# Designs tried in a protein design run: peptides against a protein of PDB entry 5VZU. Part 68

Target 1, 271 residues: chain A of PDB entry 5VZU
Amino acid sequence: GRTLEDIFHEHMQELILMKFIYTSQYDNCLTYRRIYLPPSRPDDLIKPGLFKGTYGSHGLEIVMLSFHGRRARGTKITGDPNIPAGQQTVEIDLRHRIQLPDLENQRNFNELSRIVLEVRERVRQEQQEGGHEAGEGRGRQGPRESQPSPAQPRAEAPSKGPDGTPGEDGGEPGDAVAAAEQPAQCGQGQPFVLPVGVSSRNEDYPRTCRMCFYGTGLIAGHGFTSPERTPGVFILFDEDRFGFVWLELKSFSLYSRVQATFRNADAPSPQ

## One batch from the design tools (peptide; aimed at target 1 S253)

Design b2_p28_6_s4 (made by RFdiffusion4, then SolubleMPNN; from b2_p28_6, 14 letters changed)
Fold by OpenDDE base, seed 5:
Structure b2_p28_6_s4 (fold): chain B 271 residues (1-271), chain A 28 residues (1-28)
Amino acid sequence: as target 1 above (271 residues)
Amino acid sequence: TNARYTEESRKRFREDMEKLLEKQKEKE
């Protein structure tokens, strides 16, 4: 009988071959698009920029990591047969940190699944509540007929009461030393291992992580058919490396910063 | 990511492969 491994291998071959077909068919019609690097902000989780990813079935891909307040985004710079360039391959919710269990329990895929699905349900509830507040605010603009409220008479201006002396209460400015949240010292990263049954193309991934966040990944059929968002885990390893666990796909993608310096790649200043 | 390998995707892939094989034969 066909093993799950045989099915996976056949699928991988078909995808490599599709990628080859798409690259070879367009040799005569190359279009160049300018890419701008996102500006870095002090509050960015890591420096934004280009990362080289190993997408399980597609091989090497380039993504742009950017930060948008409490959200991070991986945008495809390289397209694949399923997801074209310019699509958001991953969206990370920086509000929803995932706490990984101990190293022993990290091997359990069901435990990771439980944690991620609980966070997904919270995100869904927050979206429903926020949708109701936005909906109720629009419903109450019924056309209130402008009944001409009668001109109530000008009540007289009551008199200027006298010179209250300025009491010089020299309240010492209590130095509210805003406890500068000590930038969480990059303490010894938590030990990290992939769950059993999560496929990685490269077993040489970092064995420690700084933090994890809930995220969603974009999946589609060939030609960008039936696109959907699937739950996953964004894993920050260091300043130059992050991963994404695709929960439903049981796959891991490792992304490493492109170390090339680009001159004149910065976004034009907003005029 | 490739999550939905449909029979339709496989059909389109085969059609594209046939076209590549035809173009190879035209070069031989």
Scores: peptide ipSAE 0.019, ipTM 0.432, DockQ to the pose 0.506
OpenDDE base, seeds 1, 2, 3, 4: peptide ipSAE 0.015, 0.018, 0.019, 0.017; ipTM 0.431, 0.438, 0.458, 0.419; seed 2 fails the geometry check

Design b2_p28_7 (made by RFdiffusion4)
Pose (drawn by RFdiffusion4):
Structure b2_p28_7 (pose): chain A 212 residues (1-129, 189-271), chain P 28 residues (1-28)
Amino acid sequence: GRTLEDIFHEHMQELILMKFIYTSQYDNCLTYRRIYLPPSRPDDLIKPGLFKGTYGSHGLEIVMLSFHGRRARGTKITGDPNIPAGQQTVEIDLRHRIQLPDLENQRNFNELSRIVLEVRERVRQEQQEGQPFVLPVGVSSRNEDYPRTCRMCFYGTGLIAGHGFTSPERTPGVFILFDEDRFGFVWLELKSFSLYSRVQATFRNADAPSPQ
Amino acid sequence: SPATWSAQPFPDFNEDGSLQQFLTELLS
């Protein structure tokens, strides 16, 4: 929905062109691999499926939310040269809720960082052996219309890599649930926010034979 | 053209490309 002008500034102009060139080299001679929608589950769930998400200068990407016990997974359906399609873009730890402070403490980025890194440490120990909401100051959000109220937060980690999917790594963050079908992820080390929203469209023949 | 920006094979429900067409429209 933009022209060469609105994009010629600039890093996104480059990424957009590469994509167009790269994808168009297929001339619709394409190979398709099967994917499935995730299993629904009652008590043990807060709703799976496809979501549109903001991935910075790469624009929106489609991400599938699925539940695997005390962890939720976000798997890329569409991706980018940093973190490609088919990868785990996010992992939400559902046994480590994070309490939301009043608005003024939410604004304080360092309080959020200290709190998140604390949970990361407690998690490393374990494994080794709604109210008003606002983003902290200094955290970017491409959307800006992110909901100002939220139901809960959890610790999670996102996957990052340089161009070419080089040296991928988990970075800590916090998952934010807004309503039944909108959620967010604060990328702590990037001071960046990704806002996700449910894909409302209905899909035929997409259910999996079983959870396995 | 596919909406997914990676090497193929591209994800699809029916392996007929309908998902990629839908994603192209959705992300447009």

Design b2_p28_7_s1 (made by RFdiffusion4, then SolubleMPNN; from b2_p28_7 with S1M W5F S6Q A7D Q8P Q21K T24S)
Fold by OpenDDE base, seed 5:
Formats: structure tokens, sequence, C-alpha cells
Structure b2_p28_7_s1 (fold): chain B 271 residues (1-271), chain A 28 residues (1-28)
């Protein structure tokens, strides 16, 4: 019978072959698109930009990290046999922080799974509640055929005079806009370890993390078949490194900033 | 459902030369 090793070997050969076919097609009609670096904003969790990551069997990948309010996105710059370039490989919800347990309990995959799935259910509930509010508002604009009521001649009501009563400047106490809690500064990073049974291509991952967030990763079959979002954990290590734990896949991807400076890579200012 | 398994980290095919052999067979 085929061993598990034989199945893996055959599947790797297929992936390598597919990758080779895609990369050897460089002599074919390629469409080139200029990539711009996302603009940096003061509220960005880290500087946006290009990150080099290891993604399971696909090897080395380039991802663009960008920030969009309370969301972060990893966009594939390099495609693979499953996920084409330009797809959002990861979507991070910066509203939903993951609190990792102590180092002993971090080794327990079931504990991480519990924490992530509890956050997933909260996100699902918030989406359902927000979907109901958007649904009820659209139903009642039946087309009121506003029959043009005949223009009754509105009588010229007379110009009442200039009585300049001084408006008492009732200074309504400006609602102290609750100072958006500055995302709690650089708390001393907590010890970090991958759960037992989570695989990493690079064992040299940071053993301390700053913060973690709930996120979803995009997975698909070969040729982008049956694409779906799987739950995961975005792990911020430092300004130049983040990870993603693919919960269902029991895998970890490490991403490191591309330190290369690109001339004229800045997005044109929105005119 | 086709198991959209990101392949588990396969043993580094570079360590045993199996990748080089496979690539050689593919390019021959």
Amino acid sequence: as target 1 above (271 residues)
Amino acid sequence: MPATFQDPPFPDFNEDGSLQKFLSELLS
C-alpha cells in the first residue's frame, strides 16, 4: 500500500512540477503590473511593506502587508499552485486580540484551538448582528411614486424683523472623546512557543512575541479550486517579523521584512 | 472535499538530493 511518505512525496512532486511549469512560462505572454508599496499611516501596527515568508510546501513567498483601519491584510505578491498572486493570503482582525496562555499551556494545541475558536464565534456573531441592521434598512424604500402634488402658490410670508437676541453660548461640555486607548505600548514581549504538532519549516522563529490577533488564511486546491478562509493567529514578533498559525492545517508561516529599498515604489499621492 | 492541505513540511528534499534527482528527471 502507499505509505504516508509515498503520498507526500507524490504530492510534493506534483507541487514542484506545477511551480516549475508556472515559472518556466516566463517566456510566454506575461502581463506585468507595477506594485506600489502601501502608504504608511501613524496608526499602523508596524510599517507596511514586503515580507518574505515560508508557506508550507510552496517554499519562499513574498507577501505585501497593509493596514486598513482595524484590519491588516497579507496580499500574495508571489503566486503558488493553490493561491494566485494578488489574493489576500491572510486577513487580520485587529479588534480581536488573541491572548496566549503561559508557555506551558502554549504547547497545548487544544488550548490554542479553544481560544481561537471562541474568538471566531464572536466574529461570526458580530457579522450576523451587523448583517441584520443592513438588511432591515433596505426593505422599506418601496418606490413612493411621489405623484407631483400641484404647486400650491406659497404666499409670500412677510419679512419679520432683525431681532438680534444674543444667543447664549451654552457651551455644551465637549464630550471628552474617550482618548482612543493608545494600543498598550510595547509591553515586554511574552515568551512564545509553537504548540506541539504545529509544524514550521523554520525552527528559528522568535521565542518572544509582542501581541497576537485573530485572523483568517486563504486555502484552496490546485488551480484555486474551492477557496475558503481558515481560522488562524497572527503573531507580531517585532517591527520586521510576524507569523501566522494556520490552525486547521497545524502549520506556522514566518514572515520577515524585505530590507531592500525600492526607488519610486511609493504609491502616487491620491490626487 | 479535496483536502486543501498545505502540504505538511515535507522533509527537506534538498537534504537527500531527491529534489535534484526529480528536477534532473523533469529536465531530461
Scores: peptide ipSAE 0.023, ipTM 0.510, DockQ to the pose 0.036
OpenDDE base, seeds 1, 2, 3, 4: peptide ipSAE 0.013, 0.023, 0.025, 0.016; ipTM 0.476, 0.521, 0.440, 0.400; seeds 1, 2, 3 fail the geometry check

Design b2_p28_7_s2 (made by RFdiffusion4, then SolubleMPNN; from b2_p28_7, 8 letters changed)
Fold by OpenDDE base, seed 1:
Structure b2_p28_7_s2 (fold): chain B 271 residues (1-271), chain A 28 residues (1-28)
Amino acid sequence: as target 1 above (271 residues)
Amino acid sequence: MPAVFQDPPFPDFNEDGSLQKFLSELLS
């Protein structure tokens, strides 16, 4: 029978063959597109820019991280056999923070899965509610026939008087238990570990994270067949490093900022 | 059903039997 090793070997051969076909057939047709770095905004979670992914059999992946209000986006600069260049590999919802449990419970994949799927359901509900409001607003511009409603004189309703009855009732001061707003632990890094059964290409990932957010990753078959968005977790480690946990794939991708300075990479100012 | 060979960002195949399990679940 075919061993799992045989299946992996066949799959790796297919990937190598596809990479060879892409490199050999397109060697003569490399369309160079200028990439502009997104402008940085003060409200950006980190400086936008190019990040090197170290994940998968594909070797070197370059992703551009950009911020779009309450969304972040990772755009593939390098294509792979599954997802071509220019596709949005990750889309992050900065409205939906993921609160990681303690370090012991972070090792439990089912706990992370529960947390992510609960956030996914909230995002779905918000999208349905917002879709309903946008639909109802367009229908009722029937032509308001401007019937000139006659100016009926609003009668001066009289200023009724002052009666001052003094009722004493000494209502006890109900102790307003100030719900202690748990201070948004915005600044202190929390201990971080991958869940058991989440594969990382490199065990050398940061063991502390600043913030986590709900996001979706793009997955597809070879040749960009059946593309779909799967749930995941964006993990901000620091100014130069972030990760993405692919929940359904049980995999982790680490991205590190490209430190190279590019001349004339700034987006042309909108004239 | 077309086997959507979702190439996960392939973890290095060698170490964790998790990918083997994932591929076995995808191929079943």
Scores: peptide ipSAE 0.022, ipTM 0.454, DockQ to the pose 0.027
OpenDDE base, seeds 2, 3, 4, 5: peptide ipSAE 0.026, 0.024, 0.013, 0.022; ipTM 0.523, 0.436, 0.475, 0.500; seeds 2, 3, 5 fail the geometry check

Design b2_p28_7_s3 (made by RFdiffusion4, then SolubleMPNN; from b2_p28_7, 8 letters changed)
Fold by OpenDDE base, seed 1:
Structure b2_p28_7_s3 (fold): chain B 271 residues (1-271), chain A 28 residues (1-28)
Amino acid sequence: as target 1 above (271 residues)
Amino acid sequence: MPATFQDPPFPDFDEDGSLQEFLKELLS
């Protein structure tokens, strides 16, 4: 019977063969693109830059993390057989924080799935509502009919009078218990564990995270066939490490900051 | 087979880079 090792070996042989075919066919057609590091902004969740993926059969995975207002993006610097370089591998919605349950319930994949799918539905509703407002505003440029004449300043009608007195009724102030918005605990790391059945390449991932956000990952077949966005969770561990849980794939990708200093990698100042 | 839209994270088959070196030598 085929062992798991045989399946991995056959698949690795296929990936190597694909890589060989692509490398050999394009050996004369290597397009070099200069990559600029995104400018850092004070409001960025962490410093933008290059991150090394510790996941994947494809060897070295490099992603550029950048911030775009309330969105973060991971852009592939290295391509793979499924997703070429320059594609947005992850898109993170910084408006939609994921609240992880306690450590016991974090082991339950179905609980994480429920939380993520509820956030996905909210994001979908917000997109539908915002689409309606943008659509209705363009239709009513009917013809500017002629400005009718300046109607006269009709006058003074007087400020009459003062009186009415009375009633005492001492309605008891119902104590509206202001539900204290629990201050978003931005600062304290929470215990983190992958759900059971989520595959990680390495069991050596941070066991504490700062915050999580809803996001979508790009998935595709070989040769970038049938590309789609799948729901996931962006996990910020620290200034130099983040992860992404691919919900439908039941996989986890860990990314670590590339510590190399690049000369002349700064984006040209917007003229 | 369901199109695996992302190859499962295979273990680093080439942790030592020997296959990458071999492929470089084969392409040289």
Scores: peptide ipSAE 0.024, ipTM 0.504, DockQ to the pose 0.050
OpenDDE base, seeds 2, 3, 4, 5: peptide ipSAE 0.021, 0.021, 0.014, 0.015; ipTM 0.485, 0.409, 0.417, 0.490; seeds 3, 4, 5 fail the geometry check

Design b2_p28_7_s4 (made by RFdiffusion4, then SolubleMPNN; from b2_p28_7 with W5F S6M A7D Q8P L19F Q21K T24K)
Fold by OpenDDE base, seed 4:
Structure b2_p28_7_s4 (fold): chain B 271 residues (1-271), chain A 28 residues (1-28)
Amino acid sequence: as target 1 above (271 residues)
Amino acid sequence: SPATFMDPPFPDFNEDGSFQKFLKELLS
């Protein structure tokens, strides 16, 4: 029978062939698009930028990580036969932190699945509630025919005088209880292990994580067929590494910062 | 397996039809 290795090898050959055909068909006429690095913001979870990941049979992927308020996005810089460049491979909801159990219970896939699916349901409820508020607000602007009410003449009400007694009411400065900026507890890293049955291409992943968040990943067939968002866990390991657990796929993708410095890659200042 | 042709690649859901079941559950 064909081994899994044979299948992956054949698939890799097919992907290489597809890439070769694509690059050769256009007589080396490649369209280059300038990419800009997103500006860093103080509230960004980590510095935004380019990350490299190994994606199973697709090999090396380049993803741009960017922050958008309470959301993070991974945008494909490298396209593949399934998902073209410019698609959002991951969307992270920074409102919905995932609390991993202890290291022993992290090995239980069903426990992780339960936690993620509970968060997914909360996100769905919030989207439905927010959709209702946005829907009800639009319905009531029926066209009020502004009947032109006739301009009644403004009677000149008289200039009553200046009595200026400055009452010195010395309002005590209420103690602004300085909301102690809880120092952003650089969240002490917790021990991390993949659940049993979650596949990783390499067992060389960080064994400590800072934070985890609910997210969704994009999956598709060849030619971007049947694109769907599947639930997962974004795992922040450190400033330069994050992972994504694809829950339904039982797979893990590790992303590492591209350490290359790019000249002239800064986004133009918003005018 | 059609699973290898998905991004991200599905783990080889063995010949047990688990992939077809997964796709059916996903598309239902």
Scores: peptide ipSAE 0.032, ipTM 0.527, DockQ to the pose 0.022
OpenDDE base, seeds 1, 2, 3, 5: peptide ipSAE 0.031, 0.028, 0.019, 0.031; ipTM 0.518, 0.539, 0.518, 0.552

Design b2_p28_8 (made by RFdiffusion4)
Pose (drawn by RFdiffusion4):
Structure b2_p28_8 (pose): chain A 212 residues (1-129, 189-271), chain P 28 residues (1-28)
Amino acid sequence: GRTLEDIFHEHMQELILMKFIYTSQYDNCLTYRRIYLPPSRPDDLIKPGLFKGTYGSHGLEIVMLSFHGRRARGTKITGDPNIPAGQQTVEIDLRHRIQLPDLENQRNFNELSRIVLEVRERVRQEQQEGQPFVLPVGVSSRNEDYPRTCRMCFYGTGLIAGHGFTSPERTPGVFILFDEDRFGFVWLELKSFSLYSRVQATFRNADAPSPQ
Amino acid sequence: LDVTALPVYDWDAYGTWARETLPEERSY
């Protein structure tokens, strides 16, 4: 929904062109692999499926939310040259809720960082052996109409890599649940926010034979 | 809307091209 002008500034102009060129080299001679929608589950769930998400200059990507015990997984359906389609873009730790402060403390980025890194450390120890909401100052959000009220927060990690999916790594963050079908992820080390929203469309023949 | 048919792209080629053509940047 833009022209060559609105894009010729600039890193995105490049990424957009590469994508067009690359994907169009297929001239619709394509191979398709099977995917499934995730299993629903009662008490042990807060609702799975496909979501549209903001991935910065790559634009929106489609991400599948699925539940695997005390962890939720976000798997890329569409992706980008940094983190490709099919990868785990986010992992939400559902046993480590994070309390939301009043608006003024939410605004303080360092308080958020200290709190998140604390949880990361407690997690490393374990493994080794709704109210108003605002993003902290200095955290970018491509959307800006992110909901200003939220139901809850959890510790999570996102996967990052350089171009070519080089040296991928988990970085700490925090997952934010807004309503039944909108959620967010604050990328702590990138001071960046990704807003996700449910794909409302309905899909035929997409259920899995079983959870395995 | 046939979500069961996900296209397969050569991510090694596309990603290598991006790595060689663009300034290095880590992202998600």

Design b2_p28_8_s1 (made by RFdiffusion4, then SolubleMPNN; from b2_p28_8, 15 letters changed)
Fold by OpenDDE base, seed 2:
Structure b2_p28_8_s1 (fold): chain B 271 residues (1-271), chain A 28 residues (1-28)
Amino acid sequence: as target 1 above (271 residues)
Amino acid sequence: LDITNLPVLNWEEFGKLAKELLPERKAM
């Protein structure tokens, strides 16, 4: 049977061919657009900015990381034959942490897949419930035609009944066991290893992670055909490195901060 | 298909062959 390596080499050759086709079809008609770095916010998980991501057979791509409340977004700055520049390669839900198992069980792809698919199903349920509340709220604004109800006569104000003493019903404060949000211990990073059968272009990835989140990655056929979102794991290693595990593709992308400084890269202040 | 052994194709032939050889694979 074809090995994963045979498939990778075949696909890499195909992608080199396609990259050559795309680059040469532009016949020097390149359109340049200015890209601005997103502003940093205090609540951002890490500093937003440019990262170099490993995209398997595509090689290195430039991705802009940005934060949008409880979501993080990776946007392709460089495109490839499957996914063009400007697409959201990854979308991370910062509300849905992924708890990695111990290091032994992290080698099991099926265990990671189970954990992520359980979170995916929760996210789907929350979206369905939130969609139902938004649907019911719109139905009630039928214009009540204010039929002018006839002026029924003002019946007299009945007298003030006496001050009933408020009974001190000492309702015991039910100990709402506030599930202690264990403060995200910025503690010692959890040992990290890729599952068996997940391909990484570089085996030199961080062996400890700070935290993981549920996310989705964009995949498509050549020419951006049949684009879809696949489940994955965002892995924060440090301030300058994160990963994404593409479950369905069994691939790992390592993202490393671009250390280059750019002039006029900051977004103009909204006047 | 061992693409390394392809004859020197012109650009149009190469583009056509590439499209024919590209499997329906989704990538990242």
Scores: peptide ipSAE 0.254, ipTM 0.603, DockQ to the pose 0.196
OpenDDE base, seeds 1, 3, 4, 5: peptide ipSAE 0.240, 0.229, 0.223, 0.213; ipTM 0.609, 0.552, 0.568, 0.568

Design b2_p28_8_s2 (made by RFdiffusion4, then SolubleMPNN; from b2_p28_8, 9 letters changed)
Fold by OpenDDE base, seed 2:
Formats: sequence, C-alpha cells, structure tokens
Structure b2_p28_8_s2 (fold): chain B 271 residues (1-271), chain A 28 residues (1-28)
Amino acid sequence: as target 1 above (271 residues)
Amino acid sequence: LDITNLPVFDWEAYGKLARETLPERRAM
C-alpha cells in the first residue's frame, strides 16, 4: 500500500516539477515590487515583520506578519504551486484565545480538534448575529419621497405655565458589571507539544508557548484551485517565534523572525 | 503598497497547466 512517505515523496516530486515548469515559462516576465514592513503599534502582540515559515513539502517560505486591531495576518511574500505570493496564508482572531489542555491531553488530536471547532462555531454565530443587525439597520431607509408640501403659515398659540415639581426619581446606578478583562497573564509559559499525527518539518519546535488563538489557514489545489480557509491554532512561543497548526492537513508550520535589518523598508507615512 | 498586489502571475494559465500535468492536491 502507499505509505505516508510514498505520498509525501510523490507530492514533493509534483511540487518540484511545478516549480520547474513555472520558472522555465516565466523567467522572462519578472515584475519587481517593493515590499514595506508594516508599522509597529504599542498594542501589537509582537513586533510585526518578516518571518520564515515551514510549509511542509514546499519547504521554507517568507511570510509578513501584520496586526489589524483584533486580527493578525500572515501574508505570503513567497508563493508556491498551491498558494500564490500576496495571499493571506493565515488569519488570526485575537479575540478568540485557545486554551490548551495539560501536556498529556495536548497529545490527543481529537481533543484539540474539539476545542478549535467549538471556537469556530462561536465565531460563526457572532458573524451571523452581526450580519442580522447590519441587515435590519439598512431595511428602514425606505426612499423618503420628499414631496415638497407647501409652506402654510399657521398661527401663534399660547404660553401655558411653569409647574416645576422635581420628581426625585433616585435611579439606582445599575452596576455596570465591568466584564473583568481577565488580566492577560502574559507571564507563565505553558508546556507545549504537538498532537500525535500532526506532522512537523522537524521536531525542533519550542516546547513552551505563551498563548494560543483561533485562526484560519488558506489551502488550495495546484494553480490556486478551490481555495478555502481551514480552521487552525496560532501558537505564540516568543517575540520571534510563532506556530500554526493546520487541523485538516494535520500539519504544523513554525515561523521564525528574519533577523535582518532593512534600510528604507519602513512603510511611507500616510500623508 | 498593498502586499496583496504582487505581480499577478497568470494563475489561470498556470492552473490550467497544473491541472493538465499533475493531480490536484490541497496544500498550504
């Protein structure tokens, strides 16, 4: 029977062939565009910038990490036969933290899948509710046919008086239960291990993580066919390293910061 | 500069060639 190794080898051969065909056909049509680093904000989870990511059989790819309020994005700077450069390879929802179980239960892929799918369902519900509120708000602007009815001038009717009885309605201050923002315990790292059956390019990944978030990863067929967003887990290890678990693909991408200083790579200030 | 507008490789032509040459495999 085909082994997982045979399937992986066949897939690598296909990708090499596609890269070769691609390069051979388009070597004369290279367009160069300047890439700018995103500006850093004080509220960014980590410094934005270039990361080197592991993409299984594609090998190493360059991804730009950027922050957009409560969302983070990984954008491919390098493309491959499945996903072109410029695509958002990962989108992270920083509102939806994933709580990893203990180290023993982290080995259970079905448990991680359950946790992530429960968060996916919440995100879907929130999007449906927010879509209904936006839909109902637009329905009430029926066309005001402003028929210009004419300005009849009618009269002065009179002055009635002042009775000022001050009703002392002592409205109890409703305790706005400040939703206790659980203090982001940024402090103690949690032991981290990949679930059994999740493939990594190597076993040399950080064994401690700071926090995890729900996210989606982009997958497609060769030539960017049938592109879809699949559920996953963003794992923050440290200031320079994060991971993404692709649940459907049972794959892990490790991202490491490119420790290069670029001159004139800062985004132009919006004038 | 929107990083999304990397040179538009003719992904349609490539996608056609890919489908004709190789089986479709979903990847990252």
Scores: peptide ipSAE 0.296, ipTM 0.588, DockQ to the pose 0.464
OpenDDE base, seeds 1, 3, 4, 5: peptide ipSAE 0.259, 0.231, 0.267, 0.281; ipTM 0.572, 0.536, 0.566, 0.573; seeds 3, 4, 5 fail the geometry check

Design b2_p28_8_s3 (made by RFdiffusion4, then SolubleMPNN; from b2_p28_8, 13 letters changed)
Fold by OpenDDE base, seed 2:
Structure b2_p28_8_s3 (fold): chain B 271 residues (1-271), chain A 28 residues (1-28)
Amino acid sequence: as target 1 above (271 residues)
Amino acid sequence: LDITNLPVLDWEKYGQLAKDLLPERRAA
């Protein structure tokens, strides 16, 4: 039988060859597209922009982080043999926070997997319920045949009745203490460790995280075959660093902000 | 492509990952 080593060498040889082919195509690239940085919004979880992400055997890739309401999106700027450039590598649901367990239980991959799959099921249920409401709402617009209601005659405008005095009903403003949703205190960062069996390109990842969210990551075979969105965890470390745990891949991608300044990278104002 | 930064694959981790992923050669 093929050894694990044989399989690894075959896979890595193919991956290297495909990467070489992909990179060599830049020499023959006839079409370039300008990429614009997403505009920053006050409600963005962190500043949008370019990040360098670790993709295991693929190495470093450039990903654009952007915010779309309660969703964040990572879009590949560089592609690889599995996932081409322009694909949404990660899609994060900022409505569905992941609560990491204590540091001891964070080492348990099965515990993290359980937590994420429970959130995945909730997201699926919400999508099914919202799909039913959208479906039922379209069914009731039967074509109201606009029967031409006959022109009923102009009844005369009856006269202005007199000035009723405004009773100053001094309704006490009930102090609806709007429970100011205390802006979810950017909680003191919790200790963070990768589960046992999750592969990281580097052990030098932040050991404290601010927030975690449910997300999906795009995976595919070589040549973008059988693309699928798989469950994962978005980990916000700081303003310049986030991670993604790929549950099915048992891998971790660390994303670090590209500190380079780009000229003319801002999106043109919508005219 | 800094091939030199290929992590020294923990063969045990890769072994499980390979069992899980190599049939379909799926990656991110």
Scores: peptide ipSAE 0.240, ipTM 0.563, DockQ to the pose 0.178
OpenDDE base, seeds 1, 3, 4, 5: peptide ipSAE 0.258, 0.218, 0.189, 0.219; ipTM 0.573, 0.538, 0.493, 0.577; seed 1 fails the geometry check

Design b2_p28_8_s4 (made by RFdiffusion4, then SolubleMPNN; from b2_p28_8, 12 letters changed)
Fold by OpenDDE base, seed 4:
Structure b2_p28_8_s4 (fold): chain B 271 residues (1-271), chain A 28 residues (1-28)
Amino acid sequence: as target 1 above (271 residues)
Amino acid sequence: LDITKLPVLDWEAYGRLAAERLPPRRAI
């Protein structure tokens, strides 16, 4: 029988061959598409833009980070043999913050797995409940037969009633205590370590994180076969770095901002 | 961003071939 090692070597040979053929095609035919940087909004968790991410056996890939209300999206700018470019590699739910345990318990993969799966089940319940509310609102508009209601006659405009002086009741403007927007406490970073058995391409990842969120990552077979979303953890390190823990794959992707400035890369203003 | 138009080899043909020959390894 094929060993796990044989299957791994076959998979790696196939990935290398695919990458080789992709790179060899660049000499003959390239389709160029302009990429626009997403506009930054004040409420964005960090500045949106291009990040270089580590994708295990695939190596480095370019991902566009964008914000969509309470969701963040990572979109592949470079593709691989499993997930083509343009796919949403990660989707982050900014409503579902994950609290990491202490540094000692962060080494326990089963503890992280428990926390993430509990959040996954809450997200699944919220989606089912919200799906029911949207479903019941399609009440059967039965065909209201257009009965021709008869033309009732225009009754005449009655006359000018007199000058009632409006009393100036000076209602004191109740002090709307502006709920001081607690400045989003850039919470003191907590110590961070990967769980035992989570693979990272490099051990050089930030050892302090600002906050974590529940997210889902896209996985597929070669040629984007049987695509599915798997649970994971988005880890914000700083303004220029984030991570994603692929829980089921026991893998960690580190994303670092591309510091290059692009001219004429701003999204056209919506006319 | 309809980036689906990067010159991908017939990745669908390859994916079919891979799905037939390799155990379904889903990767990132």
Scores: peptide ipSAE 0.190, ipTM 0.519, DockQ to the pose 0.395
OpenDDE base, seeds 1, 2, 3, 5: peptide ipSAE 0.178, 0.190, 0.230, 0.277; ipTM 0.691, 0.691, 0.744, 0.595; seeds 1, 2, 3, 5 fail the geometry check

